Peptides against a protein of PDB entry 7SID. Designs and how they scored, part 153

Target 1, 151 residues: chain A of PDB entry 7SID
Amino acid sequence: LHMYLMLLKELPGEEYPLPMEDVLELLKPLSNVCSLYRRDQDVCKTILNHVLHVVKNLGQSNMDSENTRDAQGQFLTVIGAFWHLTKERKYIFSVRMALVNCLKTLLEADPYSKWAILNVMGKDFPVNEVFTQFLADNHHQVRMLAAESIN

## One batch from the design tools (peptide; made by RFdiffusion4, then SolubleMPNN)

Design b2_p30_5_s4 (from b2_p30_5, 15 letters changed)
Fold by OpenDDE base, seed 1:
Structure b2_p30_5_s4 (fold): chain B 151 residues (1-151), chain A 30 residues (1-30)
Amino acid sequence: as target 1 above (151 residues)
Amino acid sequence: SYKEKMKELEEQLEQLFEQAEQERLLQELL
């Protein structure tokens, strides 16, 4: 896990994005890792913080590429899982804040949720609609972060 | 290379996941 998180952290930013093939390889184990540690708040927070680099890479790629769509799908599966568990009140505020940051970055890359759509339990949820739910979060810092992200 | 490291990591994590699932199944049998 620690090695994996380190690799996520070292991903290049928007200036020199990784080839999508490399992004796919990085994302491949992510769902399993998240599943294993879904009940560990600290690990979940760390994962969400580090996958921000992935979002930046995805946003700079050709949206018509099959590899891009595949990478987006794998990533959105993870984000959708975190969002779903958040709705089930499984995560503390610090994890929710990290999730909001991920959603914020997704909206920056895709403001109209053309590809940023969460599929949870067979239903589609555009991120722009999902994001507004955090404006009513029970924790003030989560609400504030969500509000600042829209402006 | 970075790609090679990721492949290695992927394999290790997959093995870890599989092991965890097997352990869970074993516990359920007890």
Scores: peptide ipSAE 0.021, ipTM 0.419, DockQ to the pose 0.076
Fold by OpenDDE base, seed 4:
Structure b2_p30_5_s4 (fold): chain B 151 residues (1-151), chain A 30 residues (1-30)
Amino acid sequence: as target 1 above (151 residues)
Amino acid sequence: SYKEKMKELEEQLEQLFEQAEQERLLQELL
């Protein structure tokens, strides 16, 4: 876990995006890692904080490529799972804040949710619509973060 | 597909959380 998290943490930012092939390789174990540490709020928060770099890389890539779509799909699978479990009240506020930051970054890369669409339980949820739900979060810091992100 | 993977992941995670919830309920009963 530590090695993987460090790898995610050290990903280049949007100024120096990784080749999509490398992004795909990084995403491959992500779902499994999230599943293994699903009950560990701190690990989940850390994962969400570090995958911000993935979002930045995805946003700087050409959406027309097959690899980009594949990477987007794999990433959105993880984000969708976190969002779904958030709706089920399984995560504490700090994890939700990390998720909001991910969604914020997604919106910056894809303001109209052309590709940033969460498919949860067979239904599509555009991230821009998902994001607005956090404006009504029960925790004040989550609401504040969400509100600050849209202003 | 990633959609299928999403469903699988959600189901797995939900199952695990439900198990934890059952354990909590049992603990509260004791």
Scores: peptide ipSAE 0.027, ipTM 0.491, DockQ to the pose 0.177
Fold by OpenDDE base, seed 3:
Structure b2_p30_5_s4 (fold): chain B 151 residues (1-151), chain A 30 residues (1-30)
Amino acid sequence: as target 1 above (151 residues)
Amino acid sequence: SYKEKMKELEEQLEQLFEQAEQERLLQELL
């Protein structure tokens, strides 16, 4: 786990985009790691903070590439799972804030949710619609972060 | 190198989850 988190932290941002092949290799174990540590709030927060770099890389890619679509799908599966568990009130505010930051970054890359769509339990949820739900979060800091992210 | 580290990590994780089905893990997460 620690080694994996270090790799996520060292992922180049939008200034130095990685080839999609490298992004895919990094994403392959992500769902398993998230599932294994879903009850650890600190690990979840750390993962969500580090995957911001993945979003930045995905935003710079060509949407017509098979590797891009695959990477987007794998990443969105993880984000969808975190969102689902958030709806189930399984995560504390600090984890929810990290998730909002991920969603914010997705909206910056895809404002109209052309590809940023969460598939949860067989249903599609565009990120721009999902994001507005955090404006009504129970924690004031989460609401404030969501509100500040729109403008 | 970064690429070498990723390969090593993938091998380690593959061994850890060899007996676990990814679909089961995803269902557990959701």
Scores: peptide ipSAE 0.022, ipTM 0.491, DockQ to the pose 0.054
Fold by OpenDDE base, seed 2:
Structure b2_p30_5_s4 (fold): chain B 151 residues (1-151), chain A 30 residues (1-30)
Amino acid sequence: as target 1 above (151 residues)
Amino acid sequence: SYKEKMKELEEQLEQLFEQAEQERLLQELL
């Protein structure tokens, strides 16, 4: 786990995007890792914080290739799961904060949610619509972060 | 399909969280 988290953390930012193939390789085990550590909210928070770099890489890709779609899909699957569980009140505020940051970054990369769409229980939810829900979060810090992210 | 994978992941995570909650509750009761 720690090694994997280190790899995620060391992903280059928007200025130096990685090849999509490399992004895919990093995303492949992500779902499994999230599943294994779903009980550990600190790990979940850490994962969400580290995958911010993935969003930056995905947003900079001009490739409408299968690899890009695959990477986006794998990433959105994880984010969708976290969001779904957030709605089910399974996460503490710190995890929700990390999720909001991910959604913020997604909106920056895809303001109109052209590809940033969460599919939950067979329904599509554009991230821009999902994000507004955090403006009414029960925790003040989450609300504040969400509000700051829009401005 | 992507939709199926997402649903599966959501269900798996939800199940794990539910299980974790139950275990935590049990531990707190002990």
Scores: peptide ipSAE 0.027, ipTM 0.498, DockQ to the pose 0.283; fails the geometry check

Design b2_p30_6_s1 (from b2_p30_6, 14 letters changed)
Fold by OpenDDE base, seed 3:
Structure b2_p30_6_s1 (fold): chain B 151 residues (1-151), chain A 30 residues (1-30)
Amino acid sequence: as target 1 above (151 residues)
Amino acid sequence: LEELKKKLLEFMKAGPKEEVEKQLKNLEEE
């Protein structure tokens, strides 16, 4: 697990998208790691920064494939959990900044929230609507980032 | 670079899907 986190930090951003099979393999253990370290602000920030590359990979993939839909579902579940804990005021501003950047990247891939929908506790939250919540964030930098994402 | 990525993928092991879903549920409810 410590080795995983170390390697995760060293994982580079790629201009060439990863095969969807690799994306799925990355996402499968991610949920467990996020759960284990959900109270560690630094780890959460690191995870959120690196999953940006996963979003980019998803956006460049064949949206009609079963594997793509599976990867999207697994990824959105993780992001939904981070969103839920954000609503519970569990994360500092720097973690929220990382989350907003992740959501922004999702909107770049899916501007109309066709698939970018967070399901939290049985309720659907289209990502394009989530940004409006960050406009009311207590930290000015989070508000600014959310605002520029809408424009 | 590629070797590091390969090591990461090889090191990462996933449990059963049901177990992952259970862990996610715990994360959301706590």
Scores: peptide ipSAE 0.022, ipTM 0.434, DockQ to the pose 0.052
Fold by OpenDDE base, seed 4:
Structure b2_p30_6_s1 (fold): chain B 151 residues (1-151), chain A 30 residues (1-30)
Amino acid sequence: as target 1 above (151 residues)
Amino acid sequence: LEELKKKLLEFMKAGPKEEVEKQLKNLEEE
């Protein structure tokens, strides 16, 4: 885990996007890792903070490519899981803030939620709609972060 | 780091949760 998190930290940003193939490889275990450590707030926060690079990579990629769609799907599955658990109040505010940052980045890449749609329990939730839920978060810092992201 | 990245990616290829966990543990112990 530590190594994985370290590697996530070292992912290139928007200036130097990863090849989509690498993104896919990184996403493959992500769901499992998140699942394994879903109850570890610090790990979840760290993961969410570092997967921002993945979001940025996805946003800069050719959205029409099969690999991009695949990566988007895998990533959105993970984000959807975090969102779902957030709704169940399983995460502390710091984790929620990290999630908001991820969602913010998604919205920057896909402001109309054309592809950024979370499927949770068989129901689709456009990220732009999901994001607005954080405006009503119980924690003021989360609300503030969400509000700043919209402005 | 690049070598570790490559190694990690190889280990963390799609697999069952248990296998991923095992691989991660192995990597941490090396």
Scores: peptide ipSAE 0.016, ipTM 0.403, DockQ to the pose 0.057; fails the geometry check
Fold by OpenDDE base, seed 5:
Structure b2_p30_6_s1 (fold): chain B 151 residues (1-151), chain A 30 residues (1-30)
Amino acid sequence: as target 1 above (151 residues)
Amino acid sequence: LEELKKKLLEFMKAGPKEEVEKQLKNLEEE
């Protein structure tokens, strides 16, 4: 876990984008890591904070690239899992804050959710629609963060 | 960093989406 979190932390963002092949190497194990530590709020928050770099990297990629689509799919799988558990009220507000930041960054890269679509339990959920649900979050800071992202 | 990547790939494997969702569903049902 520590090693993986270090890799995520060191992942360059928009300023120094990694080759898509390197991004894929980091993303492939991520779903397993998230699954293993899904009940650990601190680990989940840390993961969500670090994967912000992934979104920034993906936003600069060629949308026609197969590797880009693969990376997008890997990333969206993770985000979808976190969102699913959020709907089940499994995460504290600080984790939800981190998730909203990820969704915000996704919307900056894909405002109309052309590719940013969460597939959870066989159903598709465009991120822009998912994001609006956080405007009604039980915690005021989450609502505020979601609201400022609309502006 | 490159060495860490190699270690990560060595010790960690990609998990299928379906398996992850199954595990998450189990948590939901608890």
Scores: peptide ipSAE 0.022, ipTM 0.423, DockQ to the pose 0.057
Fold by OpenDDE base, seed 2:
Structure b2_p30_6_s1 (fold): chain B 151 residues (1-151), chain A 30 residues (1-30)
Amino acid sequence: as target 1 above (151 residues)
Amino acid sequence: LEELKKKLLEFMKAGPKEEVEKQLKNLEEE
């Protein structure tokens, strides 16, 4: 776990879009890692910050590709889990900020939530509807970030 | 960079699967 944390924190951002195959390989174990560290605020923040690059890749990919749909599904599962725990008030504002950034990036790629839909506990939540809830977040910085993302 | 990514992926894939699955289920149900 310590080694993982070290590697995760040192993982540099992506300068170029990754092949969708690479995105899938990164996403496959991600849900497991998120689960292992779900109670660690710093790790969750780091994970969410790193997956921003994945989101950007998803938005630039061929939407008709099976791999793209698979990657989208896996990513949305992870985001859905973070969203669910956010609703349960399990995350501090800095983690919520990172989550909002992910949602913002999703909305840039899919403004009308055609595919960006979170499935949590068997229920579907369009990201645009999820995102607007952060306008009423308890923390002012989260509200401000959400507001800036709309403008 | 590629080496680091590979190491990270290998570590994530090599974890205790039974415990990971349990934790994943807990995350989804919380």
Scores: peptide ipSAE 0.018, ipTM 0.430, DockQ to the pose 0.054; fails the geometry check

Design b2_p30_6_s2 (from b2_p30_6, 19 letters changed)
Fold by OpenDDE base, seed 2:
Structure b2_p30_6_s2 (fold): chain B 151 residues (1-151), chain A 30 residues (1-30)
Amino acid sequence: as target 1 above (151 residues)
Amino acid sequence: LKELEQKLLDFLSAGPQEEVQRELENLRKE
């Protein structure tokens, strides 16, 4: 986990995006990691904060690439799982804050949710619609972050 | 990266939660 989190932390930003093949390799274990530590709030927060770099890389990729679609799918699966558990009130505000930041970054890359669509339990949820739900979050900081993100 | 992935999976499967927490703390110090 330590090594994995370090890799996520040190990912290049938008200025120097990684090849999509490398992004895919980094995403492969992510779902398993998230599953193993789904009940650990601190680990989840850390993961969500670090995967922001992945979102930035995905936003700079070629949408016509099969690898891009695959990477987007794998990433959205993870985000969808976090969102789903958030709806079940399993995560504290700090984890929700990190999730909102991920969603914000997704919206910056895909404002109209052309590809940023969460599939949870067989149903599709566009991120732009999901994001607006955090405007009504129980925690004031989450609401504020969500509100600031759309301005 | 593929080798790292396998190493990570091995760690996650065998590593105790206390060890994971310690590694997270080390990350925060860097």
Scores: peptide ipSAE 0.017, ipTM 0.377, DockQ to the pose 0.041; fails the geometry check
Fold by OpenDDE base, seed 4:
Structure b2_p30_6_s2 (fold): chain B 151 residues (1-151), chain A 30 residues (1-30)
Amino acid sequence: as target 1 above (151 residues)
Amino acid sequence: LKELEQKLLDFLSAGPQEEVQRELENLRKE
């Protein structure tokens, strides 16, 4: 986990995105990691903080290639799971804040949710619509972060 | 990356939670 998180942390920024093939490789274990530690708030927070780099890499994709869609799908599956569990009130505010930051970054990359669509339990949820739900979060800091993100 | 992935998955699946938590804490301190 440490090594994986370190890898995520060390991902190149928006200026130098990784090849999509590399992004895919990094995403492959992510779902499993998140699933294994879904109950560990600190781990989840850390993961969400570091996957911001993944979002940035995905957002820099100029072509809607098959592997791009694959990467997007894998990533969105993870985010969708976090969001779903958030809706079920499984995560503390700090985790939700990290998730909001991820969603914010997604919206920056895809403001109209053309590809940033969470599929949860067979239903599609555009991230732009999902994001607005955090404006009504129970925790003031989450609400504030969400509000600041759309201003 | 594939090799690393497998190693990580093996660790995550077999490693005790205490070790994982310790590694996470170490990461935060860096």
Scores: peptide ipSAE 0.015, ipTM 0.362, DockQ to the pose 0.042
Fold by OpenDDE base, seed 1:
Parts: C-alpha cells; sequence; structure tokens
Structure b2_p30_6_s2 (fold): chain B 151 residues (1-151), chain A 30 residues (1-30)
C-alpha cells in the first residue's frame, strides 16, 4: 500500500505528463485499494491527497484518445465512490477536505464538467454541481476550502 | 508496470495480515 501510494505521489504533474498507458497501469489497482480500506479514514485521506497528481496529469492529455477516456473513467469511478460515501456520512471532515481538493483540481481542468462527471449508482453527477454542495458542508473548514477553491 | 500492479494487488488482497498492518503503520508514520 505504501509503495503504491508513493508511486501515485511521484507521478509527474501537468508540466511533464506521462504516457497515458502508464497512467492507466497506475490507476488499475486503485479501485481495489480504495475498496479494501474504505473504512480507514487516514488511508482514505492519504489516497485522496496523493491522487491529486493523477488529476493534474489527466488534464493535460488528449481527450480524443481511447486511453485517456479509459483513465478518466477509472479515476472518476474512484472519486465517485468517495463522494457517494461522503453523502452517506461515512467520512470525517479531514477526508472531505481531501476530496474537495481533488474536485477542485478536476474543475481546474474541466470547469464546465464536460468530462468530469461522476457516475454513481447509475446516475450522472457533474463535478461542478457536486462541488457546490460542499459550500454547505456541516464542517466550517470544508465550507471554507470549497469557497476558496472557486475564487 | 503490469507486473508491479499484479504484485501490489496480490499483496493487498492475499498477503499476510501482519505485513498489511505493517504497511499501514509505515504509511501513518509519514
Amino acid sequence: as target 1 above (151 residues)
Amino acid sequence: LKELEQKLLDFLSAGPQEEVQRELENLRKE
């Protein structure tokens, strides 16, 4: 787990994007990792913090590439799962903070949610609409982070 | 990368619990 998370952290950002094939290989085990540790708040927070680099990398890729769409789909599945469990009140504020940062980064790459759409339980949720919900989060720090992110 | 992915999956899903726990502890030390 630690080694995998370090690989995610070391992924080049928007300045030096990796070949999408490499990004896909890094994303493939992510859903399983998240599922295994979904109840561990500290692990979830760490995962969300580290995958920020993946988002930055994805935003610089060719959107017409099959591999890009595949990578986007796999990543959005993970983020959607975290958001879904957040709605079910399964995560503490520190995890929600990390999720907001991920959503912020997605919006920077896709402000109008053309591709950044979470599919949860068969329903589509554009990230820009999802993000606004955190402006009314029960925890003041989550609200503040969300508000600062759209400025 | 494919080989690494499979090794990681195997470790996390079927590895000894004590090794998994050690990995979690190492993560929390950062």
Scores: peptide ipSAE 0.015, ipTM 0.373, DockQ to the pose 0.042
Fold by OpenDDE base, seed 5:
Structure b2_p30_6_s2 (fold): chain B 151 residues (1-151), chain A 30 residues (1-30)
Amino acid sequence: as target 1 above (151 residues)
Amino acid sequence: LKELEQKLLDFLSAGPQEEVQRELENLRKE
């Protein structure tokens, strides 16, 4: 876990995106890691903070290749799981804030949710619609973060 | 970038599940 989180943290920013093939390989164990630590709020928060780098890499992909679609799908599966558990009130506000930041970054890359669609339990939820739900979050900081992100 | 790629390869070669298991064991010892 520590090594994996370190890799996520050290992932280059927008100026030096990783090859999509490498992003795909990095995403493969992510679902398992998230599943193992789904009940650990601190680990979940850390993961969500670090995967911002992955979102930036995915958003900068100009070509809709098979690898890009695969990487997007794997990433969206993880985000969808976090969102689903958030709706079930399983995560504290700090985790929700980290999730909102991820969704914000996704919206910046895909404002119209052409590919950024969460599939949870067989239903599709566009990220732009999911994001607006956080405007009504129970915690004021989450609401404020969501509101600031729209403008 | 090459350094990160090498770290990624090292991580993948070690096996993510095995690494997680080792980290869990280390955390339990602390």
Scores: peptide ipSAE 0.011, ipTM 0.332, DockQ to the pose 0.038

Design b2_p30_6_s3 (from b2_p30_6, 13 letters changed)
Fold by OpenDDE base, seed 4:
Structure b2_p30_6_s3 (fold): chain B 151 residues (1-151), chain A 30 residues (1-30)
Amino acid sequence: as target 1 above (151 residues)
Amino acid sequence: LEELEEKLLEFMKAGPEEEVEKALEELKKE
């Protein structure tokens, strides 16, 4: 786990995005890791913080490429799961804040949610719509973070 | 992707807790 998290952390930012092939390789174990550590708030927060780099990479890639779509899909699956569990109040505010940051970054890359769509239980949820729900989060810091992201 | 999503969500929501907890304990030690 630690090694994997370090790899995620070391992902180049938006300025120097990784080749999408490399992003895909890093995403492969992500869903499994998230599932295994779903109840560990600290790990979840760390994962969400680190995958910000993935979002940045995805946003800078050719959206029309097959690899990009694949990476987007894999990533969004994970984010969708986190969001779904968030709605079920499975995560503390700090994890939710990390998720909001991910969503914010997604919206920066895809303001109109053309590709940033969470498919959860067979239903599509555009990230922009998902994001607005955090404006009504129970925790004030989450609400504030979400609100700041809109401005 | 839909299949993966379904499996992931199902596991995250209602996966075998004992297995998850055991895996957590084991992996945290690595």
Scores: peptide ipSAE 0.015, ipTM 0.435, DockQ to the pose 0.122
Fold by OpenDDE base, seed 3:
Order: structure tokens, then C-alpha cells, then sequence
Structure b2_p30_6_s3 (fold): chain B 151 residues (1-151), chain A 30 residues (1-30)
């Protein structure tokens, strides 16, 4: 786990996007890690914070690439799972904050949710629609974080 | 991807519900 988290943390920023092949390799174990540590709120928060760089990479990549679509799909699957469990109130506010940041970054890359769509239980949920739900979050800081993206 | 999502959700929900809820409550208290 720690090694994996370190790898995520050391992802290059926007100035030097990772090759999509490398992004895919990093995403492969992500679902398993999330599953194993689903009850560890700090780990979940850390994962969500670190994958912000992945979001940035995905947004800057060629949308016509098969690898890009694959990476986007894998990533969105994980985000969808976090969102679904958030709906079931399984995460504390700090994790939800991190999730909102991911969603914000997705919207910055894809304001119209052309590809940023969460597929959960066979249904599609555009990120822009998902994002608005956090405006009504029970925690004031989550609401504030969500609101600042709208203005 | 749908299959992966279902599996992921299943794994993230796995475990006795009572234990999950207890753990969550403990985490919220901190």
C-alpha cells in the first residue's frame, strides 16, 4: 500500500503529462486497493487526493485514443464507487471533500460531462449532475467547496 | 467496466454489516 501511495504521489503534474500507458498501469491495482482499505478513511482520502494528478492527465490526453478511453473508464469506475458509497453515508466529510476535489477537476477538464460520466449499477450519471448534489451536503465545508466551483 | 464496478462495490461493501457500521461510528467519533 505505502509503495503504491508513494507512486501516486509522485505523479508528474500538468506540465509533464504521463504517457497513457503508465496511467493505465497505475490504475490497474487501484480498485483492489480501494476495496481492501474501504474502511480506512485516511487511506481513502489520500488516494482521492493523489489521483487528482491522474484526472489532470486524463483531461489533457487525446480523447480518440483507445488507451485514454480505457483509462478514463477505469478511473471513473473507482470514482463512481466512492460516490455510491458516499450516498450510503459510508465516508466522513474529509473523504467527501477529497471526492469533490476530484469531481471539480473532472469538470475543469470536461465542463459538459462529455466523457466524465459515472456509470453506477448500469446507469449513467454525468459528473456535473453528481457534483450539484454536494451543494446540499450535510457538512458546511463540503457545501462551501462545492459552491466555490459554481461561482 | 460495469462488471468491474459491480465487483468493486461488492468488495467495498463486503463484511458483516454490523461490523462495518460499528467501525464507521467509531471513525466518526474521532
Amino acid sequence: as target 1 above (151 residues)
Amino acid sequence: LEELEEKLLEFMKAGPEEEVEKALEELKKE
Scores: peptide ipSAE 0.019, ipTM 0.451, DockQ to the pose 0.092
Fold by OpenDDE base, seed 1:
Structure b2_p30_6_s3 (fold): chain B 151 residues (1-151), chain A 30 residues (1-30)
Amino acid sequence: as target 1 above (151 residues)
Amino acid sequence: LEELEEKLLEFMKAGPEEEVEKALEELKKE
């Protein structure tokens, strides 16, 4: 786990995008890791913080590429799961803050949610619509972070 | 992807949740 998280952390940001095939390799174990540590709030927070680099890479890729669509799909599946469980009040505020940062980064790359759409239980949830819900989060720090992300 | 998402969600939702619920309740008090 530690080694995997370090790999995610060291991903180049928006300045130097990675080949999508490399991004896919990093995403392969992600769903399993998230599932295994689903109730470990600290691990979930760390995962969400580190995958910010993945989001930055996804935003600069060619939308017509099969690998891009695959990577986006795999990533959004995981984010969708975190969001769904957040709606069911399964995560503490610090995890929700990390999720908001991920959503913020997605919106920076795709402000109108052309591809940043969470499909949860067969329903589509555009990230821009999902994001606005955090403006009404029960915790003041989450609301504050969400509000800052809009401006 | 939908099948994967469904399996992931079901797995993540399974198991005891007492500690998480307790932590959430305590945090709301602060």
Scores: peptide ipSAE 0.020, ipTM 0.462, DockQ to the pose 0.083; fails the geometry check
Fold by OpenDDE base, seed 5:
Structure b2_p30_6_s3 (fold): chain B 151 residues (1-151), chain A 30 residues (1-30)
Amino acid sequence: as target 1 above (151 residues)
Amino acid sequence: LEELEEKLLEFMKAGPEEEVEKALEELKKE
């Protein structure tokens, strides 16, 4: 876990995106890590904070390539799972804050949710619609963070 | 991807009940 988190943290910024093949390799173990530490709030928060780099890389890639779509799909699967469990009230506010930041970054890359669509249990949820739900979050800081993104 | 999503969700839902309860208690404090 520690090594993986370090790798995520050391990802280049959006100015120097990784090749999509490298992004795919980094995404491969992500679902497993998330599943193993799903109930560790601190680890989940850390993961969500570090995967912001992945979002940045995805946003700078060719959206028409098969590799990009594959990477997007793998990433959105993880985000969808976090969101689904958030709706089931499984995560504390700090994790939800980190998730909102991920969603915010996704919307910055895809404001109209052309590709940023969460498919959860066979149903599609555009991220822009998902994001607005956090405006009604029970925690004031989450609501504030969500509201800051509505401009 | 759909199969992976379903599998991941199931993994995230499964586990010791005590851990889930702990998370729920933290939510109640907010």
Scores: peptide ipSAE 0.020, ipTM 0.454, DockQ to the pose 0.064

